# Peptides against a protein of PDB entry 5OOQ: the designs that were tried, part 27

Target 1, 227 residues: chain A of PDB entry 5OOQ
Amino acid sequence: YREDVRQVVTHPANALSFLQPGRLVEISVNGKDNYGWGAVVDFAKRINKRNPSAVYTDHESYIVNVVVNTMYIDSPVNLLKPFNPTLPEGIRPAEEGEKSICAVIPITLDSIKSIGNLRLYMPKDIRASGQKETVGKSLREVNRRFPDGIPVLDPVKNMKIEDEDFLKLMKKIDVLNTKLSSNPLTNSMRLEELYGKYSRKHDLHEDMKQLKRKISESQAVIQLDDL

## One batch from the design tools (peptide; made by RFdiffusion4, then SolubleMPNN)

Design b1_p11_4_s3 (from b1_p11_4, 4 letters changed)
Fold by OpenDDE base, seed 1:
Structure b1_p11_4_s3 (fold): chain B 227 residues (1-227), chain A 11 residues (1-11)
Amino acid sequence: as target 1 above (227 residues)
Amino acid sequence: MILPYEVDTSP
């Protein structure tokens, strides 16, 4: 269901009006290259100069330029072509332990995982020396302030997506989330009550509680990923 | 410290 929501949210009819300069978006390229949260610079309709008659899917029909602060330092960023979402080989996010730099990358709407409810104050000329790094500092500050993640735009309340099928989808997700949160296996209090009856040792009780909580959280995450 | 961001839920 998450992918279904993402498809609707990132559709041009819904997304473009929220891709103002500085809008935070969560970026995943080719389903594997997670750049995390970046800031929108601008967007444009995708034009194929070689084949003007080329028809793109809705989610590939626009190019969004975004500043990311997670680009691998040794990535060939000089090979990036403006408005070309086909990234050169070697363009990737930094992995754990690697150094990162700020870069502007062109992405499609399909590479947007989520749209945040925050906008950065953007420099007038992002291509000027040092401006990307300024945005990078801002991104770091945002991440510091939102350790649990940047708040996502509400598709219904904020984005005003009123499609009936979409609303039904959202309702189903809400019901499932409620059931998951109310599930005794996920409810730490009920688990405590259940295990408190069986555990004679406080330490074992706490360990079991923590383990069950982790299992429950993991199951919840899996279930949410299956939505 | 001026926040480098704002909450913006507007289109």
Scores: peptide ipSAE 0.572, ipTM 0.931, DockQ to the pose 0.610
Fold by OpenDDE base, seed 4:
Structure b1_p11_4_s3 (fold): chain B 227 residues (1-227), chain A 11 residues (1-11)
Amino acid sequence: as target 1 above (227 residues)
Amino acid sequence: MILPYEVDTSP
């Protein structure tokens, strides 16, 4: 069902009006390479100069240029071709422990996992030296502010997708989410998480009490030696 | 500190 929602949301008829400069989008290339949240620079209709008669699917018919701050540092970013969503070999996000850099990558609508409700203030010229890094800093700040994830645009309330079949799909998802939230296993996992947080606080409190006792005992010993 | 972002739900 999530994929079905994604297909509707990322369709050109729905997505393009929300791909303004600075719009945050969650990027997954080929269902494998997760770049996380990036910022839209611009988009254009996909034109194949070599094959003008090329027919693309709706989700592949536009190229979106996005700034990401998760590009692996040793990726051959110099081989990136403007408006070519076929990324060169070695272009990938940094893994855990690897260094990342900022890069502009061309993606298709099919590579958008979600569209955020946030827009960054974008530099006028993203191609200028240091401007990508500025956007990268902004992305880091956003991620810091939203540790639980960037809020996603509501397909119905925000994007005004009023298709009857889509609304039915959303209702089904809501019912399933309600059932999942009412599941005793889900509730038990939440309880364990809360208990874990409480236990850690209690442990810290006990440690502080023990430290205070040791300080008091040391002071008492010093007073005895002075008598 | 000025936020480098804004909430924008408009097309």
Scores: peptide ipSAE 0.575, ipTM 0.933, DockQ to the pose 0.494
Fold by OpenDDE base, seed 5:
Structure b1_p11_4_s3 (fold): chain B 227 residues (1-227), chain A 11 residues (1-11)
Amino acid sequence: as target 1 above (227 residues)
Amino acid sequence: MILPYEVDTSP
C-alpha cells in the first residue's frame, strides 16, 4: 500500500505543484540508492534531444534537480548533466564510514520516496561556488532538528488529493495502522506482564522497553513490507 | 540562528 500511495503522490498531477525550490524530498534512485532528504532546485519536462519521439511514463516524464548532501565523495559528479536522469556509473550515496559531498542530481519523479512539508530557503544561484554546500548545511540542520524524520506532506489535507479510490486506500491504511498500533501495544503489554513477572530489577524494565521498541519496530517494518 | 527552512504546505 505504501507504493500505491507513493505512485499517486509522485504523479505529475499531484507532485509538480509541490516541487518548489527548496522543497524537501526523500530520494531513492533505482530502488537501491538512498540519498535521504534533498532539496528541490527546479524541475522540467523531460525532453530527449537525441530522440524527440521518446515516450516516457508519467513518473519518468519530468526531471527534478535536487541537492543532496550524501553523495559519495569519489563519485564522478563532474559527469552529471542537468536534466539527464541517466546517472553515470559510480554516482551513488556514501555508505557507512564513507565521506560524502553535496551534489545536484537529476532524478525522475519515480525516485521520490516522500515529499516533505518543509521548504528550505534556497540561494538564488545554486551553481555558484559554495552554494551547494550552503544547502548541504541547511539539510544537516533540518536532519538535526527532526531526528525522527522530516514530516511528510499530508496527501489529503495538504496536497488535496480527492480521488475516491485514493481516499479509500488511505482509509484502509489508517485502519491497518490502528490495528498495527493496537497489536504491538497489546503484545508489548503482554510482554511487559510476562517480563514484569520476571523483572525484579529496574534494569530489566529498561531492557524490556528497548526490546519492545525493537519488536515494535521490527513488526512495523514487517507489516510495512506487507503493505 | 535563523532557521534555514519553513513549513510550507501550499502548492
Scores: peptide ipSAE 0.578, ipTM 0.933, DockQ to the pose 0.618
Fold by OpenDDE base, seed 3:
Structure b1_p11_4_s3 (fold): chain B 227 residues (1-227), chain A 11 residues (1-11)
Amino acid sequence: as target 1 above (227 residues)
Amino acid sequence: MILPYEVDTSP
């Protein structure tokens, strides 16, 4: 269900209005490279100059430039191309014990794990010498102040996502979280199984419909277990 | 100390 929520939240219709300069976003590239929380610089619609007729999925149709402070120091950051979300080989976050640097990386909406409720004060020219490092210091300060994690925007209260199917999904997640807090082990496995099945690249509407069915099925199973 | 951030929940 978290992935389904992420798909809705990171859809252009919902996410773009909250990708203001300085907006904190949690970044995971290709599901493997976790950069942690970064700051949005800007975004633009993805344009393929070589193939103007290229059709991208909704989540790949925009490029978001973000400042991260977790880039591995020996990453070939000079090979980064503005507005090219296909990162060169060797671009990765620093592992434990490795040194990190600040970098601006282009990502797709699909690489956003979460959108935070915090916004940094951004320098006017992030490309100027030392400006990325200033943002990096701000990111470190935020992480210091929020050791339990940066608060995430509420999809309903803050983002005003009012889709009926989404609201039903959120209510079900709340019920599941309440039940998980009472029975942590059995419900985590069920959630993981549900998440594994939803990783399919389907249209948002079809994904929501399938999610509704699975939630109904899971509720039926929970009701059967409570019987 | 000026906070380098603010809470912003607005679009």
Scores: peptide ipSAE 0.577, ipTM 0.932, DockQ to the pose 0.593

Design b1_p11_4_s4 (from b1_p11_4, 5 letters changed)
Fold by OpenDDE base, seed 3:
Structure b1_p11_4_s4 (fold): chain B 227 residues (1-227), chain A 11 residues (1-11)
Amino acid sequence: as target 1 above (227 residues)
Amino acid sequence: MILPYEENTEP
């Protein structure tokens, strides 16, 4: 059920509006590599230039660039490719006793464990020398202030996920936290129905994003003509 | 001390 909630929360139709620059997200790559809380830099729709016909799942259809401060120091960070969520071999978080560094890694929505209710003030150019380390200091300060963990966005109150099936899922979780009796297979079918609804919302979001880009491009052209 | 973060619960 927690995974079911995570799938709904991290669906593009719900998550993307909360992935503003500086948004704190908890990161787990491939279900094995826990980087802890990182800060969102930006996100983009996943485009495969080699295979334009590639169809990605909803959770793999976007790439989120995040700053982490838990990267193992000897990780081959120079091999990281922007907007490629397939991480090179050796890219991993530091274990206990190992030294860590700050890095920007591209992840999919599926690698987001939770979305925090906090947003860092981000530097204008995260790629500039020393800027990742500044974000790293901010992350350390947040972790110091929230020793019990960073507060997570409420899916209903904050994210305004008002889908009836999701609300039923949340109620069931609340009941199951009280009663362990419901069959996981029945909940998976309801998730598919939810995904169908979210897919439509996702399409609208992409249309809006494309429209905003066109507006921005048009404004940039107008500014160039006025010079 | 200026906090390097803010609470943001809005899209």
Scores: peptide ipSAE 0.557, ipTM 0.936, DockQ to the pose 0.489
Fold by OpenDDE base, seed 1:
Structure b1_p11_4_s4 (fold): chain B 227 residues (1-227), chain A 11 residues (1-11)
Amino acid sequence: as target 1 above (227 residues)
Amino acid sequence: MILPYEENTEP
């Protein structure tokens, strides 16, 4: 169910307006490379120059450039290509006991775990010498001030996601968080599959609404099967 | 000390 919420929150229709320069976002690439909290530089619509007719999923249709301060020091950061979210081999976060550096990485919306309610004051030119390190210092200061984690934007109060099915999803998550017993992974995988199917056919907003309905229905069926 | 960040909950 957390993944279901993440899919809605990180959808272009909801997320892009909150990806201003300096916005803090929690980053996980390929489901394994956790960079922690980074700062948004900018974003652009993904364009495939080799295949202009390439159809991307909604969550892969934009590239977000983010500053991270957790890049492994020996990562081949010089091989990073602007606006290419396919990261070179060896680009990874530092593990425990390893040294880290600041880097700008291009990610997709699908690599955003959460969107924070904080924005950093960003340098005018992040590519200038020493500017990434300045942002890195700011990130360290934020992490120091929020040892229990950076506050996340409220999807309803802040992001104004008013869809009834989304609200029902949020309520179900609250119930499940109180009840340890139901496996949220099966519902999340089904939601992701349904979301990928709808995003291609209709207006992104209407597709999200229909997906939320199907998710709610699927969750009701699973609750009936657990009886 | 000026905070390097601000709270922003608006688009």
Scores: peptide ipSAE 0.551, ipTM 0.933, DockQ to the pose 0.598
Fold by OpenDDE base, seed 2:
Order: C-alpha cells, then structure tokens, then sequence
Structure b1_p11_4_s4 (fold): chain B 227 residues (1-227), chain A 11 residues (1-11)
C-alpha cells in the first residue's frame, strides 16, 4: 500500500507543483541507495537527444536535481552528468562509519520516496563553490530538529489529491493500519484507474507550461527588437 | 538562530 501511495504522490501530475527549489524530498535510488532527505534544486522534462522519440514512463519522464549530504566521500562525483539519472558506478550513499559529502544528483520521480512539507532557503547558484555545503548544513539542522523524521506532505490536505479512488485507498490504509491487514490486489487495480485520471491532469500542466514558455519567448523577442 | 527552512504546503 505504501508503494501504491508513493506511485500516486510521485506522479508528475501531483509531484511537480511541489518540487520547488528547496523542497525536501526523501531519496532512494534503485530501491537500495538511500540518500535520506535531500533538497530540490530544479527539475526538467527528460529529453533524450540521441533518441527524441524515446518514451519514458510518467515516473521516469522528469529529472529532478537534488542536493544530498550523504554521498560517499570517495564516490566519483566528477563523473556525474547533469540531467542524466543513470548514475555512474560507485555513486552511492555513505555507509555507517564512512564519511559523506554534499553532491547534486539527478534523479527520476521514481527515486522519490516521500515529499516533505519543508523547503530550505536555497542559494541562488548551487554550483558555486561552497554552496552545496551550505545546503548540507541546512539539511543537518533540519534532521536535528526532526529526530523522528521530517514531516511529509499530506496527499489529500496539502497536495489536493481528491481522486475518489485515492481517497478510498487512503481510507483503506487507515483501516488496515488499525487491523494490521492488507489487500495489495485491490490497490493495484485502483492505481491503474488513478493513472488514467492523472494523465489528463498532467496534460493540462504541460499545456500551461508550454503557454508560459511561449509568452516568455515572445516577450524576449520584443525586447530584442526594441534594442 | 535563523531557521534555514520554512514550512511550505502550497504548490
């Protein structure tokens, strides 16, 4: 059930509007590399320059750049490619007893375990010298203040996911938590129905983004002609 | 100490 909720929450139609700079997100790459809570830098639609016709799943269709403070110190961070979520070999979180450093890593939405209700104040240029370390200090302070974990956005109250099937799922989870029972088959069926609805919402979001881009481009052209 | 974060529950 937690995975079903995660799939809905991290769907572009729901997640993207909450991936503002500084948004705290819990990161797990490839289901094993747990970086803990990181801070969103930015995100972009995934573009394959070599294969423009490449079709990605919804959860793999965007790249989110995040600052983490748990990168293993000897990780080959110099091999990281911006907006390439395929991480080089050796890129991993520090294990217990290992030293860690701050790094910006590109991840997919599928690598987001949860979205927090907190945003860090982010430096203007995270790539400038020392800026990642500043974010790292902020992350440490947050973790210190929230020893029981960073509060997660409420999917219904905060994210406004009001889909009937999702609400039923959430209600079921609540009941099951009380009863210590689960029904994964029912949740899987509902997830498919939800994806159909979220796809439509996503289309509207993309349309709005394209419109904003066109407006910005038009304004830029006008300013150039006036020079 | 100024908090390096804020609560933000809005899109």
Amino acid sequence: as target 1 above (227 residues)
Amino acid sequence: MILPYEENTEP
Scores: peptide ipSAE 0.560, ipTM 0.936, DockQ to the pose 0.499
Fold by OpenDDE base, seed 4:
Structure b1_p11_4_s4 (fold): chain B 227 residues (1-227), chain A 11 residues (1-11)
Amino acid sequence: as target 1 above (227 residues)
Amino acid sequence: MILPYEENTEP
């Protein structure tokens, strides 16, 4: 269901009007490389100069340039081609313990996981020396202020997605979330307590089984000595 | 401290 929501939210008809400069977006490239929250620089319709007749899906028909502050420092960022969403090999986010740098990467709408309700104040020329790092500092400040995550645009209230099927989907998700939250098994503390009780019961049952086996073996030995 | 961001929920 989350993927279904994402497909609707990131569709050009809904997303493009919210991809203003500085808009925060959560980025996952090819469903594998999570760059976290980045800032939109601009977007353009995807043009294939080599194959003008190329037909792209709706989610691949636009290129969004985003500033990220999570690029691995040794990534070959010099090989990045403007408006080419096919990233060179070695372009990846920094892993834990690795150093990161700021970079502008071209992504498709399909690489947007979420659209935030915040916009950064963007420099006029992001390509100028030091400007990406300024945006990187702003991104760090936002992440510091929102440790539980950056607020996401409400698809209905903010994005005004009024499609009846989408509204039904959202209602279904809300019902499921309510059921999950009301389930006593979803409370991690109660689950740990329950697992602790089950583990203790299982241990006691195994101990009783071992004790019964030892008693049976001892009785068998006594009967052999009386023969 | 001036916030480097603003809330924007409009297109």
Scores: peptide ipSAE 0.550, ipTM 0.933, DockQ to the pose 0.603

Design b1_p11_5_s1 (from b1_p11_5 with F6W T10S)
Fold by OpenDDE base, seed 3:
Structure b1_p11_5_s1 (fold): chain B 227 residues (1-227), chain A 11 residues (1-11)
Amino acid sequence: as target 1 above (227 residues)
Amino acid sequence: PVFSYWEDTSP
């Protein structure tokens, strides 16, 4: 059930509006590499230049760039490619006793474990020398202040996920926390129905993003003509 | 400050 909730929360229709710069997210890559809490830099729709017709799942259709402060120091971070979520071999979090560094990594929505209710003030240029380390210091401070973990956004109260099937899922979780009685197969069917609804919202979000880009481009052109 | 954060529950 926790995974079912995670699937709904991290769906583009729900998650993208909360992935503002500086948003804290808990990161787990490939279900095994736990980087802990990182800060969102930006996100973009995943584009395969080699295969423009490539179709990705909803959770793999966007790339989120995040700053982490838990990268293993000897990881080949120089091999990281912006907007390529397929991480090079050797890219991993530091284990206990190992030294860590700050890095920007591209992840998919599927690598988000949770979305926090906190945002960091982000540098204007995170790629500039020393800026990642500044964010890293901020992350350390937040972790110090929240030893029990950063508060997670409430899916209903904060994210306004008001779908009836989702609310039923949440209620079932609450009941199951009191009673162990739900069939995983029934939940899967409901998730498919939810995804059908969210796909429509996703399309709208992409349309809005494209519109915002066009507006920004138009404004940039106007500014160039005024120079 | 350099290490400032804030609570943001809005989209």
Scores: peptide ipSAE 0.586, ipTM 0.922, DockQ to the pose 0.621
Fold by OpenDDE base, seed 2:
Structure b1_p11_5_s1 (fold): chain B 227 residues (1-227), chain A 11 residues (1-11)
Amino acid sequence: as target 1 above (227 residues)
Amino acid sequence: PVFSYWEDTSP
């Protein structure tokens, strides 16, 4: 059930509006590499220059750049490619007793375990010398203040996910927390229905984004002509 | 301090 909730929450139609710069997100890459809480730098639609016709799942269709402070110090961070979520071999979080460094890593939405209700102040240029370390200090401070974990956005109250099937899922989870009952098949079916609805929202979001870009481009052209 | 965070539950 937690995975079902995660799938809904991290769907582009729901997640993207909350991936503002500095947004704290809990990161798990490939279900095994837990980087803990990181801070969003930015995100972009995934574009495959080599295969423009590549079709990605909704959760793999966007790349989110995040600052983490848990990167293993000897990880080949120099091999990281911007907006390439396929991480080089050796890129991993530090284990217990290992030293860590701050790094910006590109991840997919599928690598987001949770979206926090906190945002960090983010430097304008995170790639500038020392800026990642500044964010790293902020992350350490937040973790210190929230030893039991950073508060997660409420999917209903905060994210306004009001889909009936999702609400039913949430209610079911609440009941399960009390009764320890499970109905994975029902949840799976509901998830598919939810994806259909969220897909529509995503389309609208993309349309709006495209429209805003077009307006911005048009305004830029007009300004150039007035010079 | 240079290290600031805030609660933001808005989209």
Scores: peptide ipSAE 0.582, ipTM 0.920, DockQ to the pose 0.637
Fold by OpenDDE base, seed 5:
Structure b1_p11_5_s1 (fold): chain B 227 residues (1-227), chain A 11 residues (1-11)
Amino acid sequence: as target 1 above (227 residues)
Amino acid sequence: PVFSYWEDTSP
């Protein structure tokens, strides 16, 4: 059920508007590499220059650049490719007893475990020398202040996810938490339906955004022709 | 700044 909620929360239709610079997100890459809480730098639609026809799932269709302060010090961070969420071998969080460094890593929405209700003050240029470390210090401070974890955005109250199926899912989770009566299959089916609905909404939103851009571009061209 | 973060629950 938590995964079901995560899938909805991290869907582009819901998540992207909350991935402002400095937004704290909990990061788990491929469900294996837990980097803990990191800070969003920016995000972009995933574009495969080598294969422009590549179709990605909704959760893989965007790349989010995040600053983490838990990167293993000997990780080959120099091999990180901007906007490539396929991380090189050896890129991993530090284990217990290992030293960590700050790094900017590109992740997909699928690698977001949770979205926090906090934002960090971010430097204007994260690539400048020492800026990642500054963010790293901020992350450490936040973690110190929130030893029980950073508060997560409320999907309903904050993120305004008011889809009936989602609300039903949330209610079921609450009931299950109370009664331990799990019907994960039913919830998974509902999640899939919900996901399908969100995918459609997102597609429409992107289409509308593209249309607005085209209109704006057309207007700009008209203005240029009138000059 | 004393505070390196703020609460933001808005899109």
Scores: peptide ipSAE 0.586, ipTM 0.923, DockQ to the pose 0.547
Fold by OpenDDE base, seed 1:
Structure b1_p11_5_s1 (fold): chain B 227 residues (1-227), chain A 11 residues (1-11)
Amino acid sequence: as target 1 above (227 residues)
Amino acid sequence: PVFSYWEDTSP
């Protein structure tokens, strides 16, 4: 059920508006590589240039660039490709006793474990020498100040996820945390309905973004023609 | 210089 909540929270319709530059997110890649808390640089819709007809799941349809300070020092970070969430072999977090470095990694929404209620001030150019290390220092400071973990955004109070099925899911999780008795199938059906609603919301949001871009492009063209 | 952080619960 925690995974069900994560799926709702990390859905584009809910998550993207909270992935501002500097937003702290907890990162787990492929369910095995835990990078801990990182800072959002930016995000973009995933585009496959080789296969433009490729359809991604909602949680794989966006790429989020994040700064992490837990990258294994001997990881082949030079092989990282911007906006490619398929990480090269050897890209992994440092294990206990290993040294770590700061890196910018491209991840999908599915690799977000939690969204924090904190943001970092981000440098204008994260690719400039020393900037990712500065963010890394800030991450260390935050982790030091919150030894019990960075506070997570409240899905209802902060993210305004007020869907009745989601609220029921949250209640069921609370009950299950106390008693293992609820039927997984009923929860899966409700989750599917919830995902359907969020998918529609996401589509409308993307349409609006596309319209805004077209308007901005048209205005830019008009301004260029007036020059 | 270490960048500061702030609480932001807004979209």
Scores: peptide ipSAE 0.585, ipTM 0.923, DockQ to the pose 0.647

Design b1_p11_5_s2 (from b1_p11_5, 4 letters changed)
Fold by OpenDDE base, seed 5:
Structure b1_p11_5_s2 (fold): chain B 227 residues (1-227), chain A 11 residues (1-11)
Amino acid sequence: as target 1 above (227 residues)
Amino acid sequence: PIFDYWEDTSP
C-alpha cells in the first residue's frame, strides 16, 4: 500500500508541481541505493538525443537533479552525466563508516521515496564551487532539527490530490491499517486504474503547456510584426 | 533561515 501511494505521489501529474528548487525529497535509486533526503535542483523532461523515439514510463519520463550529501567519497562522480539517470558503476551512497561527499545526481521520479514539506533556500548557481557543500550543510542541519524525520507532504491536504479513486485508496489503507487486512489485488487494480487516469491528466497538462507556449510564441510573432 | 515550509514558498 505504501508503494501504491508512492506511485501516485511521484506521478508527474502530482509530483512536478512540488519539485521546486530546494524541495526536499527522499531518494532511493533502483530500490537499493538509499541516499536519504536530498534537495531538488531542477527537473526536465527526459530527452534521449540518441534515440528521440524512446518512450519512457511516466515515472521515468522526467529527470530530477538532486543534491545529496551521502555520496560515497570514492564514487566516480566525474562520470555523472547531466540528465542521464543511468548512473555509472560505483555511484553509490556511503555505507556505515565510509566518508561521504555532496553530489548532484540525476534521478527519475521513480527514485523518489517521499516528498518533504520543506524547501531549502538554494544557491543561485549550484554548480559553482562550494555550493553543493553549502546545500549539504543545510541538509545536515535540517536532519538535526527533525530527528524524528523530515515531514512528508500530505497527499490530500498538501498536494491536493483529489482523485476519487485515490481518496478511496487512502481510506482503504487507513481501514486496513486498522484492521490488518490487506487486499493487495484490489489495491493493485486500483493503482493501475489510477495510473491510467494520471497518465491522461499528465498528457493533458503537457498539451496545455505546449499550447500556452504556442500562444506565447504567436503573440511574440505578432508583436514583432507590429514593430 | 535555511528552509521554508511548502506553504510559504508557494507563489
Scores: peptide ipSAE 0.291, ipTM 0.801, DockQ to the pose 0.202
Fold by OpenDDE base, seed 3:
Structure b1_p11_5_s2 (fold): chain B 227 residues (1-227), chain A 11 residues (1-11)
Amino acid sequence: as target 1 above (227 residues)
Amino acid sequence: PIFDYWEDTSP
């Protein structure tokens, strides 16, 4: 059920509106590499230049660039390619006793474990020398201030996920946390229905985003012609 | 300030 909630929360229709620059997210790559809490730089729709017809799952359809302060110092960070979520071999978090550095890594929505209720003030140019380290210091300070963990967004109260099936899922989780009777099959069917609804919402969101970009581009062109 | 609480309190 926790994974079901995570799938709904990290779906583009719900997550993208909360992935502003500086948003704290808890990162787990491939379910194995835990980078802890990082800060969102930006996100973009995943485009395969080699295969433009490539269809990605909803959770793999966007790439999120995040600053982490837990990268192993000897990781081949120079091999990182922006907007390529397939990380080179050797890119991993530092283990206990190892030195860590700050890095910007591209991840998919599926690599987000949790979305925090906190947003860091980000430098204007994160790619400039020393800026990643500044974010890294801020992350350390936040972790120091929240020893019991960084506050996570409430899916209902904060994210305003008001879908009836999701609310039923949440209620069921609450009941199941008190009573262990889960029928996984019933939950999977409801989750599929939820994904169908979110997919439609996501399509609309992308259309709106594209429209806003076109409007902004058109306005920029008009301003250039008026100069 | 290092961080802000971003609660989308949009009605």
Scores: peptide ipSAE 0.298, ipTM 0.810, DockQ to the pose 0.206; fails the geometry check
Fold by OpenDDE base, seed 2:
Structure b1_p11_5_s2 (fold): chain B 227 residues (1-227), chain A 11 residues (1-11)
Amino acid sequence: as target 1 above (227 residues)
Amino acid sequence: PIFDYWEDTSP
C-alpha cells in the first residue's frame, strides 16, 4: 500500500505543483541508493534530443534537480550531466563511516520516496561556489530540528488529492494502522484508472504552464525592444 | 529562518 500511495503522490499531476525550489524530498534512486532528504532546485519535462519520439512513463517524464548532502566524496560528480537521470557508475550515497559532499543530481519522479512539508530558502544561483554547501548545512539543521523525521505532506489535506479510490485506499491504511495489523489488504487499487484521471489533469497543467511561459517570453521581448 | 512550511511559502 505504501508503494501505491507513492505512485499516486509522485504522479506529475500531483507532485509537480509541490516541487518548488527548496522543497524537501526524500530520494531513493533505483530502489537502492538512498540519499535521504534533499532540496529541489528545479524540474523540467524530460526531452530526448536523440529520440524526440521517445515515450516515457509518467513517473519518468520529468527530471527533478535536487541538492543532496549525502553524496559519497569519491563519487565521480564531474561526470554528472544536467537533466540526465541516468547517473554515471560510482555515483552513490556515502555509507556509514564514509565522508559525504553536497551535489546536485538529476532524478525522476520515480526516485522520490516522499515529499516534505518543508521548503528551504534556496540561493539564487545554486551552481555558484559554496552555494550547495550552504544548502547542505540547511539540510543538516533541518534534520537536527526534526529528529523523528521531516514531516511529510498529507496527500489529502495538503496535496488535495480527492480521488475516491485514493481516499478509500487511505482509509484502509488508517484502519490497518489503528488495528496494528501488518496484513496488507490485497485490495486491487485501480491505479490504472487513477492514472488516467491524473494524466488528463496533467495535460491541463502543462498547457497552462506553457501558456504562462509564452506570455512571459513575449513580455520580455517587448521590454527589450523598449530598451 | 532556513525553511518555511508549505502553507507559509509564497507560491
Scores: peptide ipSAE 0.280, ipTM 0.795, DockQ to the pose 0.220; fails the geometry check
Fold by OpenDDE base, seed 4:
Structure b1_p11_5_s2 (fold): chain B 227 residues (1-227), chain A 11 residues (1-11)
Amino acid sequence: as target 1 above (227 residues)
Amino acid sequence: PIFDYWEDTSP
């Protein structure tokens, strides 16, 4: 259910209007590299100059540049290409005990775990010397002020997502949070329907495949824990 | 201030 909500929230139709400079977003690249909360610099539509006919899923169709303060210090940040979300090998967050630095990384919407209800005041030129570090300090200060976590935008109240099916999903989640009884499979089917409304027909099939894969993986993990 | 809430930053 959380993934279902995330997919709707991070859809371009909903997310882009909240990706202003300084918007805090929680970043998980490829579902494994957790950079924590970063600050949006800007975003642009993904353009493949080499293959203009390239079709991206809705969640991969935009590149968001974000400042993170959790980049591993020895990451090859010099190899980062603007607007290329395919990160070079070795680009990763710092692990416990490792030193981190500030970096601007290009991510897709699919790498956004959550959108915060906070927006930092950003420097005019983030590429200027020391500006990333300033943002990094601000991020640390925000984290200090919110020890229980940075507040997340409410999809309905804040983002004004008024889709009836989404509202039904949210209600179901609320009911499920109160009643542990509902079958994970029924949730996956509804996600597909919800995505179908936001996504153009062609993009839906790939997103559905990815979603089915994630659901299958999550079910496999649950089965392993029950063993 | 280092940040604003979304409601404060809305035009």
Scores: peptide ipSAE 0.264, ipTM 0.788, DockQ to the pose 0.346

